# Ledger of designs, part 28: peptides against a protein of PDB entry 3PBP

Target 1, 203 residues: chain A of PDB entry 3PBP
Amino acid sequence: LNEKDLNLILNKSLVMYESLDSTTDVIVKRNVIKQLQFVSKLHENWNSRFGKVDIQKEYRLAKVQGPFTINPFPGELYDYTATNIATILIDNGQNEIVCVSFDDGSLILLFKDLEMSMSWDVDNYVYNNSLVLIERVKLQREIKSLITLPEQLGKLYVISDNIIQQVNFMSWASTLSKCINESDLNPLAGLKFESKLEDIATI
Target 2, 203 residues: chain A of PDB entry 3PBP as posed
Amino acid sequence: LNEKDLNLILNKSLVMYESLDSTTDVIVKRNVIKQLQFVSKLHENWNSRFGKVDIQKEYRLAKVQGPFTINPFPGELYDYTATNIATILIDNGQNEIVCVSFDDGSLILLFKDLEMSMSWDVDNYVYNNSLVLIERVKLQREIKSLITLPEQLGKLYVISDNIIQQVNFMSWASTLSKSINESDLNPLAGLKFESKLEDIATI

## One batch from the design tools (peptide)

Design b1_p20_2 (made by RFdiffusion4)
Fold by OpenDDE base, seed 3:
Structure b1_p20_2 (fold): chain B 203 residues (1-203), chain A 20 residues (1-20)
Amino acid sequence: as target 1 above (203 residues)
Amino acid sequence: SIAKEQFEKGLEYTVEKLNE
């Protein structure tokens, strides 16, 4: 993701914010504001290492949820196939990170859109099915499976042919969890979204 | 929950679309 692409995402979020009026549900207003703040903070911490990104929102009204748009989507991953998907708990309140693996050995860590999450309980006129890209981890391995353990928050196990690796993202996910639960995104300022990779076992 | 199931199906569909 380059700066231009991040700016585009930010601009889209701003347009959503500007669409808020007196008829908008209070919960929707809150979610849009939170989403805008999150994207803004992510933009501040983003470096130009992802290259070209495609920002598309495809909505099918027949589905309450999905397909999701991944924003930003790294342009180089268009040439590769998604292989596995997993959800990882980051707290006891059921906040989760979504992970998708690709056949180039990349993992993308994604945040569930707050508007989407709140729409589970409240019917609103805002149709937003998006996932926010937080981090890309390049393993450069053929990923066979993704495993999560409910008792291990913010940890993802990646199984390849010859090794099991642990991805630990609690360095930033704990802060994210706090921000979600407290409805305060200020702690995300200056936060580095860098996960720790560790070899667990050789196969 | 129904919401969770719909979300999971949405994720699967997203992966399919990415591979198209």
Scores: peptide ipSAE 0.080, ipTM 0.696, DockQ to the pose 0.396
Fold by OpenDDE base, seed 5:
Structure b1_p20_2 (fold): chain B 203 residues (1-203), chain A 20 residues (1-20)
Amino acid sequence: as target 1 above (203 residues)
Amino acid sequence: SIAKEQFEKGLEYTVEKLNE
């Protein structure tokens, strides 16, 4: 993904966000731009790591109060069923990652749109929110449940028939948290979105 | 919070739509 492609994505996303009910506050608008840049950086890292993702393979549905869009949505997952969902805190400031599991054994790690999240908190209403795909983790097993522990930031426990595994994404989520909290995207440059998978127990 | 509840409902709805 070259700079031109990123700009295209940014512009497309910007148009989408501008169509939403948003405040005219300059600070908020700046945050929206930063958020879009964030998405662009995430997409860049994704494409560099996992190969070219077709931008057209996005789950977009405009409906009142959702559903959330996932951008990009891996095309191969359209053939599979989502089985579990969880939210994982990445800091003490309520930044969260959303995880969705599929029956192919995949986990997708998602980040909430900042603008939509802020709007939700203020207005208690989100017309159409979006989630950004950060990472896909392939476990190659049937996922029975997802468990999170509030005291364990950036950790997800995955229970299957024969094993409990920990997904630890703090390697990148700590940087992401910093970027969000400081409104600085620079640390995202060169960041690898690769979670650590560890076997916790065999059952 | 109301926002949290709405978000959770939104996530559930998202999963439902993904499975259509």
Scores: peptide ipSAE 0.058, ipTM 0.677, DockQ to the pose 0.369
Fold by OpenDDE base, seed 4:
Structure b1_p20_2 (fold): chain B 203 residues (1-203), chain A 20 residues (1-20)
Amino acid sequence: as target 1 above (203 residues)
Amino acid sequence: SIAKEQFEKGLEYTVEKLNE
C-alpha cells in the first residue's frame, strides 16, 4: 500500500464523513466516524507491514448497496479467483470478521463496523457497503473449505488437500471487539494485525 | 435476521463480482 492508495481510501472515508449533517441519525454518524477511524488505524497497520506490497486501486463495484467494496483490495488478488467466504464471530455480541479465500492460497480478513441490523435504504441494504481489509494471510495452498465453529471465537479452520490449519486472530480481534463494543478506538493504535497459523491435522 | 441474510447475500454477490 502506497501513500497514494492510502490517501484515496482516506478520501473516500472522508467524503462519507462529510456527507453527515444535522439530519443524519446519530447512530449513523457514529458508525461512519467509527469506520473512518478504523480504516485509518487498519491502514496504518497495513502500511507498516506491507509497505512494499503494491496494492492497486480498491475494488469498487458500481452498485451502491451491495456487493461490498473491499478496502484496500490487494491488487495482486485481482488475478486470482475468490473461492470461499466465511464469517467468524469474535465475541458474543455478534461482532464478526469476514474471510475470503483465493485460489492463490490467500485469505483476506475483513471487517464491517456497521451494525448489520441497520438498513438505511428501501432496499434493506446497509448504508456502507465497504469492508475493510485487516489482514492478508498467505497459505500458499489450495483452499478447499473454510470452517468456523461458533464456540471458538476468532478462529478459522482452513481445509486444504492434506491439512487442516487453524487461523487464530484473537490476538487482535479481542482488542477490536473491545473497541467496537466500547466505541473506543484508542486500543487499535499500535495493534499488530497478525494472526497465528497452526497445523491442526493432516487429512 | 433479515439484515443478516442480506449481508450474507451481499457477501456472496461480492465474491461473484470479484471473480468476473
Scores: peptide ipSAE 0.060, ipTM 0.678, DockQ to the pose 0.365
Fold by OpenDDE base, seed 2:
Structure b1_p20_2 (fold): chain B 203 residues (1-203), chain A 20 residues (1-20)
Amino acid sequence: as target 1 above (203 residues)
Amino acid sequence: SIAKEQFEKGLEYTVEKLNE
């Protein structure tokens, strides 16, 4: 995402906010603003850590067709195939991180937008919602499977050919959970979205 | 829940589109 893309997302979010009329629930308006602030902070963190991400035109076209979009999507991953997907609980309030693995050994950690979260609570399914890219973890292995344990919050187990590794993202997910639940985004300022990788067992 | 099922289907569909 270059500054132009960030501005575009900001503008889209602003247009969406402006489209909210006086009949729109105040809670919805508040959530839209909070979502925009959250996405902006995540993008700032991403750009600082990973640099500018270019989105290929083909993927931009696909964004309109799918129920979800991923923003930003790392340009180098367009040449690779997604292999596995998992959802990981980060708290007991049902906040979740989405993880997608690729055949280059990369993991992307994604967060659902607030609109999707609201739809979840109301038993509605909304199409064309965005998944926000939080972190990319490069394992450089062939990933066979992703495993989560319901009693272990913020932990993902990655099974490769000869090793099981744990990805622990509670270093930032605990703060994220707090921000969501308390509707306070201030703790996200300066937060480093870096997961801890640990070898668990050799296969 | 129905919402959870639809979300999971949406994720699967998203992955399929990424692989096209």
Scores: peptide ipSAE 0.043, ipTM 0.660, DockQ to the pose 0.317

Design b1_p20_2_s1 (made by RFdiffusion4, then SolubleMPNN; from b1_p20_2, 10 letters changed)
Fold by OpenDDE base, seed 2:
Structure b1_p20_2_s1 (fold): chain B 203 residues (1-203), chain A 20 residues (1-20)
Amino acid sequence: as target 1 above (203 residues)
Amino acid sequence: MILEEQFKQGLLKTMEYLNK
């Protein structure tokens, strides 16, 4: 955790808080408020010199998020098993693409369309848990593992039995990053969500 | 980060759910 990351989380938490209204579910309100309180305290107690924050015991009781929904979920994939999952950074602001592999050799590239809050008091808290399908990449191979390198934005390495392939989605992810950061969807108009597949090495 | 870990665990749960 660094100061930049903390500021980002704080801003996100503020935006979520500001989105609350009289129609918002009580459980959602409670979770969003608690998150904002938590992050605010972290920010107040942030010591840049030590990179450490003392977290009060009551905030350590955060629970697991999910499950998530995928929209649209490819109908064909209901017959297949998800095998691997990875998150790939697309910018220095910690925007991420989620990748899930399936045993048919498919990769689905997913994006969080809504800001999520931490789960605190309620088990199986579900709110803003949608993942948007951006692209399906079909590999005619059994996928053994997914590798990401933090220094390589928008790149996913797919390891199969005899080959390492790179999936490069920066052709569209750079635009997506801009849209997210600027809160402007206009640059997505006419954008093709087609990743580049390249063979890196034979193994 | 706590949020990141929660998200990752949620993704794992999602994968488990999809595989049922």
Scores: peptide ipSAE 0.057, ipTM 0.658, DockQ to the pose 0.829; fails the geometry check
Fold by OpenDDE base, seed 4:
Structure b1_p20_2_s1 (fold): chain B 203 residues (1-203), chain A 20 residues (1-20)
Amino acid sequence: as target 1 above (203 residues)
Amino acid sequence: MILEEQFKQGLLKTMEYLNK
C-alpha cells in the first residue's frame, strides 16, 4: 500500500458511503461507515508523522468480532459467491490473515482492522468489525477447499479439482506481522502485496 | 480460546453476509 492506493481506497469508501440512503440496510450502513472510518484513520495515520497507534491489548479480548466488512470489497466479487474461509497464522504471536475464496476462483487475503478494534469503546457493543483487503489472488479455477497448516506460517493450500496450490504470502506478511507487533504501519509503505503461487500436487 | 471462537463465528457470519 502506498499513499496513492490508500487515497484510492479512501475515495472508494467515500463513494460507498455516499451511496447509502434511507433504504439501505442498517448492517450495510454500519459496515460502510466503519470502512470509511477505518480507511480514514489509516489515511490520517499515514499522513501523521506520529503513526504510533498504541494497540491497547485490552480491546483484543472483549468484543464479539463480526460480521466483518471487507474494505475495500472488490466490486466484481459482488456477483460471485463466497465458498470457503480460512485463517492463516503469519507469526507465533497469533497474528492471522483471513482468506475468503469465491466461486470465480478468487482468493481475497484480509487482515483484521486493528484501528477499528482499538477505537472500540468498551461500553459500546460493536456488532460489526472490519477486514482490510490486502490482496486478491485470481486462480481461475473452482476452489473446493482451503487448508492451512499451523506450522507453516503465511501459507495457504488451495485445493481445486485437479491441483493443490500453495499461496505463500510471507513476502509481505512478515512485514505486516512486524507492523502489528510494533504498532507501526510505516514499513507497509511501498510494500508489494503479491503472494507467490506454486503448484504443489496434481490430484 | 473464546476470542478465537468469537472470531470464527464472526467470519462465518461474514460468509453468510457475503452470500446474501
Scores: peptide ipSAE 0.051, ipTM 0.647, DockQ to the pose 0.431
Fold by OpenDDE base, seed 3:
Structure b1_p20_2_s1 (fold): chain B 203 residues (1-203), chain A 20 residues (1-20)
Amino acid sequence: as target 1 above (203 residues)
Amino acid sequence: MILEEQFKQGLLKTMEYLNK
């Protein structure tokens, strides 16, 4: 935990709180309010010298988020097993793509288009848990692992038995990043979501 | 971060769900 990350979470929590209205579900309101209270207290109690905060016991009741929904989910992948998952940064503002691999050799690239709160006192709390399918890449290989490098934006390394391949999706992810940061989706019109696949090394 | 960790765990949970 660093101060920059804490500020980012605080800002996100504030935006979520400000989005609440009379039509918002009571459970959602409760979770968003608790998150804002938690993050605000963390920020208030932040010791920059030691990178430490005191967390009250009541906030330790936070639970795991998800499961997430994937929309649309490719029907043929219901017969296959998910093998690996990775998150890939697409900019320095911490926008990320989620990648899931399957045992058919497919990669799905996903985007979280909605902000969600932490899960608190409600079991299986789900709100804004949708991931949007952007692209499916078929490698036709057994995928052993996924590797990302923080300094390499929009790049995923796929390790199979005998080869390392790079998936580069910056052709569209740079535009997506811009759209998110500028709150303008117009540049996505007509954009082709096709990643580049390159062999990096034989192993 | 706590939120980041919850998200990662949620992704793992999603994988488990997909593999049922």
Scores: peptide ipSAE 0.062, ipTM 0.662, DockQ to the pose 0.784
Fold by OpenDDE base, seed 5:
Structure b1_p20_2_s1 (fold): chain B 203 residues (1-203), chain A 20 residues (1-20)
Amino acid sequence: as target 1 above (203 residues)
Amino acid sequence: MILEEQFKQGLLKTMEYLNK
């Protein structure tokens, strides 16, 4: 693999990403996004290996990102208010899931479309990134707060009025982490994005 | 550290946008 080939793959991945719209199947969207992330990470690693990454320059050019779009956004959630947000690490490589809670008791688990650490050409830097919907968990409770513990990968604690619940998504997040780190999407084939919910304590 | 802060701010903006 040479730099030219890598750039070609990156361009193809970008074109695919740009072709995504509201009518695109969720599975297709996820795959395209993940592929783009992998290629982007490869590109970053390539530049780093050859000493072309000026980390200082990227930090200087870093603008505030967001707002992020959620794709797809569940239609029924347009009638509800987002109440809490949390980020949950899924590995020691700093891959993370974003969780947003709603006042209907829903949790949405989200993944970043693009790697934030990407040194994009400043002229092509997309400031508006999207989050991909991975899973919706319906708790049907008023969610007061979301808690994460750094030592507990892929676990989210949800505090409601009378109960603390754990959402554990490592059943799929471990595979996702592996795919990201190895730049291989094959392990995602047939993967079910179903988190485990457990009551931890009554309060 | 800087990227984390930028992301955090982006997420806050996202919440504000969703609640508008």
Scores: peptide ipSAE 0.062, ipTM 0.662, DockQ to the pose 0.529

Design b1_p20_2_s2 (made by RFdiffusion4, then SolubleMPNN; from b1_p20_2, 9 letters changed)
Fold by OpenDDE base, seed 5:
Structure b1_p20_2_s2 (fold): chain B 203 residues (1-203), chain A 20 residues (1-20)
Amino acid sequence: as target 1 above (203 residues)
Amino acid sequence: MILEELFKKGLEKTMEELNK
């Protein structure tokens, strides 16, 4: 955690807070408020010299987020088992793609389009829990593992059947990143969500 | 980040749910 990241989280938390109204679910209100309080306190306790924050004990009891939904979920994948999951950064601003592999050799690329808070006191906090299906890549092989390298944006390495393949989705992810950062979705219109698959090595 | 960690755990939970 650095100052930039902290500020980003604070800003996101503020935006979520500001979105609350009389129609917002009570559970959502509570979680958003709690998050804002938490992040605000972190910000107050930020030590810029050491890059540290003091987290109060009361806020360490946050629960696991999710479960998430995938929309749309490919109907044919109901017959298959999810095998691996990975997150891949697409920029230096913490935007990321979620990847899930299946035992049919499919890889789905997902994006969290809605901002959500941590779950504080409620199990299975599901507000804004959707992941959008962006692309399905069919590798037609058993996926053994997914590897990401922090220094390589928008790249996923897939290990299967003694081969390492690279999935590069920066062709569209760069545009997506821009859209997110600029809060303008217009550049996504007509964008082809097709990743490049390349064989890297045989093992 | 705490949020990231909890998110990843949530994703793992999601994967478990998908496999039910």
Scores: peptide ipSAE 0.056, ipTM 0.663, DockQ to the pose 0.809
Fold by OpenDDE base, seed 2:
Structure b1_p20_2_s2 (fold): chain B 203 residues (1-203), chain A 20 residues (1-20)
Amino acid sequence: as target 1 above (203 residues)
Amino acid sequence: MILEELFKKGLEKTMEELNK
């Protein structure tokens, strides 16, 4: 965690708070408020010299979010098993793509289109829990593992039995990043969501 | 990050649900 990341989380938490209205569920309100309180306290207690924050005990009791929904979910994948999950940074602002692999050799690339808070008081807290399907990449291999490198934006390494392949989605992810950061969806018009697959090494 | 870790755990939970 660095100061930039903390500021980003704070801003996101503020936006979520500002989105609350009289029609918002009480549980959602409570979670969003606690989220903002938590992040605000983190920001107040941030020691820039050491890159440290003191987290009070009550805020360490946050619970797991989800489950999430994938939309649209490819119908053919209902017959297969999800095997690996990875998150891939697409910019220095910590926008991420989520990748899920399946035992048919498919990769689905997903985007979290809505902001969400942590779950504080309620188990299985679900609000703004959608993931948008961007692309399906069919490798037709048994996927053993997914690897990401922090310094390599928009790149996913897929390890199978005899090969390491790179999935590079920066062709579209750079545009997506811009759209997110500028809050302008216009550049997505006509964009082809097709990642580049490259063999890196045999193993 | 706490948020990131909890998000990942949520994704893992999602994967478990997908596999039911």
Scores: peptide ipSAE 0.057, ipTM 0.668, DockQ to the pose 0.835; fails the geometry check
Fold by OpenDDE base, seed 3:
Structure b1_p20_2_s2 (fold): chain B 203 residues (1-203), chain A 20 residues (1-20)
Amino acid sequence: as target 1 above (203 residues)
Amino acid sequence: MILEELFKKGLEKTMEELNK
């Protein structure tokens, strides 16, 4: 955890808090408020010299987010097993794509278009839990592992039995990043969501 | 980061649910 990351989380938490209104569900309100309180305390107690923060016990009891939903979910994949999951940075602002692999050799690239709070009081907190399907890449190989490199934006390395392949989705992810950062979705119109697959090495 | 870790765990949980 660094100061930049903490500021990003604080900003996200503030935005979520500001989005609350009289129509917001009470459970959602409680979760968002608790998150803001948590992050605010983190920020207040941040020791830049040591990179340490004291976290109160009540906030350490936060639960796992999700489960998430995938929309649309490819019907064919109901018959297959998810094997790996990875997150890939698409910019320096910490926008990410989620990738899930399946035992049919498919990769699905997903985007979280809505912000979620941490789950504090309830199990399976599902507010804003949707992931949008952007692309399905069919490798027709058994996928053993997924590797990402923080310095390589929009690149996913797929390890199979005898080959390492690179999936490069910056052809569309650069535009997506811009749209998110500028809060303008117009550039997505007509964009082709097709990643480039390249063989990197045989093993 | 705590949020990142919880998010990743949530994704793992999602994967587990998909496999049921």
Scores: peptide ipSAE 0.059, ipTM 0.670, DockQ to the pose 0.792
Fold by OpenDDE base, seed 1:
Structure b1_p20_2_s2 (fold): chain B 203 residues (1-203), chain A 20 residues (1-20)
Amino acid sequence: as target 1 above (203 residues)
Amino acid sequence: MILEELFKKGLEKTMEELNK
């Protein structure tokens, strides 16, 4: 954890808190409030010299988020098994794409379009749990592993039995990153979501 | 990052549910 990351989480937590209204579910309200309290306390206790934060025990009891939904889910994939998952950074602001592989050789590229808090009191906290399908890439081979390199934005390496392939989605991810950061999705209209597939090495 | 770790665990859970 660094100061930049902490500030980002704080800002997100504040935005979520400010979005609460009379129609918001009580469980959502409780989790968002607890999120803001936690992050605010972290910020208060931040020691920049040592990169350390004193976290009270009560806030260490956060629970696992999810499950998530994929929208739309490709109908063909109901008959197949998800095999690998990876997250790929698309910018220095921690925007990321989620990738899931299936045993039919498909890769789905997903985006989390809504912010969510941690789960504090209840297991399986599911508010704002939607992932948007951006692209499906069909490799038509068994996918053994997904590899990402932190220094390579918008690139995913796919390892199969005899080949390593690179999926490069920066053709559209750069625009997506800009839209997120500027809070304007209009530039996505008409954008073609087609990644570049390239053979890197034969095994 | 704590939030990211919990998110990844949630994604793993999602993958398990998709495979049922």
Scores: peptide ipSAE 0.065, ipTM 0.677, DockQ to the pose 0.799

Design b1_p20_2_s3 (made by RFdiffusion4, then SolubleMPNN; from b1_p20_2, 12 letters changed)
Fold by OpenDDE base, seed 2:
Structure b1_p20_2_s3 (fold): chain B 203 residues (1-203), chain A 20 residues (1-20)
Amino acid sequence: as target 1 above (203 residues)
Amino acid sequence: MLLEQQFQQGLLKTMEYLNK
């Protein structure tokens, strides 16, 4: 995401906010604003860490049930194929991270656009179902499978040919969960979206 | 429950799209 793309997402979210008419619940409006602020902060952190991400293809398929747009989609991953997908709970509620693996060994950690769930509840209007890119973890391995354990919040197990690795993102996911549940984005200020990678077992 | 199912279906479609 260059500053222009961030501005575009911001503008889209603003347009979405502006499209919220007088019949839209104030809570929804507030959540849209908060979502926008959240996405903005995530993108800021992403841009600071990974530099400019070129979005080459607009995966804008406004379909009721996907495909979801990944924002930003790493330009490098356009040349690669997604191999696995997993959802990882980050709290005892319904907050979850989506992980997608690619054949280059990359993991992308994604968060649901809250606008999706709220738009479904209010107007059956298929708003742009987007996933927000939080982090890219590059593994120098072929990823065979992704495993999650419901009792282990914010942990993803990555199985490769010779190794099982744990990706632990609770360092930031706990804060994210708090922000969602409390509808307060302030704790995201200065938060580093850096997961911990640990070797669990050699296969 | 319905929303989660819809989301999961959306994820599957996303995967299908990313694999093309």
Scores: peptide ipSAE 0.217, ipTM 0.792, DockQ to the pose 0.430; fails the geometry check
Fold by OpenDDE base, seed 1:
Structure b1_p20_2_s3 (fold): chain B 203 residues (1-203), chain A 20 residues (1-20)
Amino acid sequence: as target 1 above (203 residues)
Amino acid sequence: MLLEQQFQQGLLKTMEYLNK
């Protein structure tokens, strides 16, 4: 694989992503997105190996990001307000899950759709990145705070009025991390995105 | 470091949007 071939694959992956619409199956959407992420990371690593310091690339990275779209966004949450946000590492690399809580007691677990490295080779790169919905957890409690511990991968602590709960998503996040790192989507087939909820303490 | 900073900024904007 040379740089030209990699760029071709990247462009193809981008075109596939852009072809996604509301009628596209959720599984297909996830696969296309993850494919694009893998290719983007590969491209980033490739450029770093060749020592191309492009000032223009640095400038592009300095562009303002956000707001991010959430896809799919749960229809029920349009009537509710986001209350807290946290990022949780799932490995010792750069793979992380974004968690957002809502005032209905919902917690959504999200994954970054695109890597910023994608912006380097596309003149008209849409800087509006997206977050992919992985899981919605309904706690039916007022969520006051989200706490993460750096030494605890794939774990989120949710503080409510009278209870601390742990959300553990390593059951699927370990597989996701492996897929990203190995650039192989096959292990995602049939994977259940169901986190474990556990009561830690009453307060 | 820069990418993470930009991402965090994007998340803040997302929260602002979701809070409207």
Scores: peptide ipSAE 0.230, ipTM 0.793, DockQ to the pose 0.469
Fold by OpenDDE base, seed 5:
Structure b1_p20_2_s3 (fold): chain B 203 residues (1-203), chain A 20 residues (1-20)
Amino acid sequence: as target 1 above (203 residues)
Amino acid sequence: MLLEQQFQQGLLKTMEYLNK
């Protein structure tokens, strides 16, 4: 990918974004916005590599996003209800993991669709509105709340009736962050998506 | 800022959908 090709893809993404209106399908709106976000991030990274200053873009259209699908969705969770949601930063570049808790005590760790996040070819763009399931953590407790601390990357605090637990997923999220930032999925090959669970405090 | 706000709105809608 050269600068000319990147600019072409960016321009295509901008044109698509500008074509959005109130009659546009929600899925299309979402995907166009996401595509533009990723391409813009790539462009910023590219400019930084060459010591160029990026020009701020004006976003004129606020479009409604969601709902997102979860892919794959664990079959057993169809019988349970989602209770909490949180977003956890994994780097200073604003990459984040989405966590959803369920009333069975499960946590699912999700990311924006990896195919979309790594695809900048607008001509081959697949309209996918899914969050990718990365990991399921089974706590088998009633989860009351999810807490994140901005200064603590890749850490989620889970509050239940009697205990605060920390879920630390930086073992794999650091690699994921690198893959996103470098536009290379190869380091994810063979990576184990296993978070560390630690009891922090009894309450 | 705007894109993040839209994403968060999408997550809220996702929660609403999962709770239906």
Scores: peptide ipSAE 0.240, ipTM 0.799, DockQ to the pose 0.532
Fold by OpenDDE base, seed 3:
Structure b1_p20_2_s3 (fold): chain B 203 residues (1-203), chain A 20 residues (1-20)
Amino acid sequence: as target 1 above (203 residues)
Amino acid sequence: MLLEQQFQQGLLKTMEYLNK
């Protein structure tokens, strides 16, 4: 595999991704996304790996960012549509959780891949192309909106037709924040990733 | 700033995938 071949595979992967639609088989979608991410990651590191001058780094980074893999992705959600996305701060150092809602009433709480982030930070290069599934919260409601308040760390407000609910994940997110900031994953051992759900108001 | 913007773009692409 050379640079030309890699570029060809990348372009092919992009074209395949662009061809995806609502009628495309889920397995095909997954494979295309995984391939694109893999090739994109290789492309990002290609020049550094072979001692080539990094030309137009910013352009390459912009081109290869997303879509991200979600690992593991809940099998049940393949047949459902994502409805909302939000980012929630977990500390004042700008660590954040990504939340995606689905039309089945599920919330998935996601984090940027720690292992990859730490590895790349050492090399003065950060490339995030994967999200780690931390928790799935099943609300069994039609989710209309996700609201976050910057002054309220680790809290997500979920608005449905007749209720506002709070999801509080600071029970585990505080530990996660510490692990990130200290570059020590040991405190995550045995941690329960269980968020607290509370009704805030009826509409 | 750039990396965060790129990440947000990546999230949008992820949403597009999840909505297809």
Scores: peptide ipSAE 0.234, ipTM 0.791, DockQ to the pose 0.416

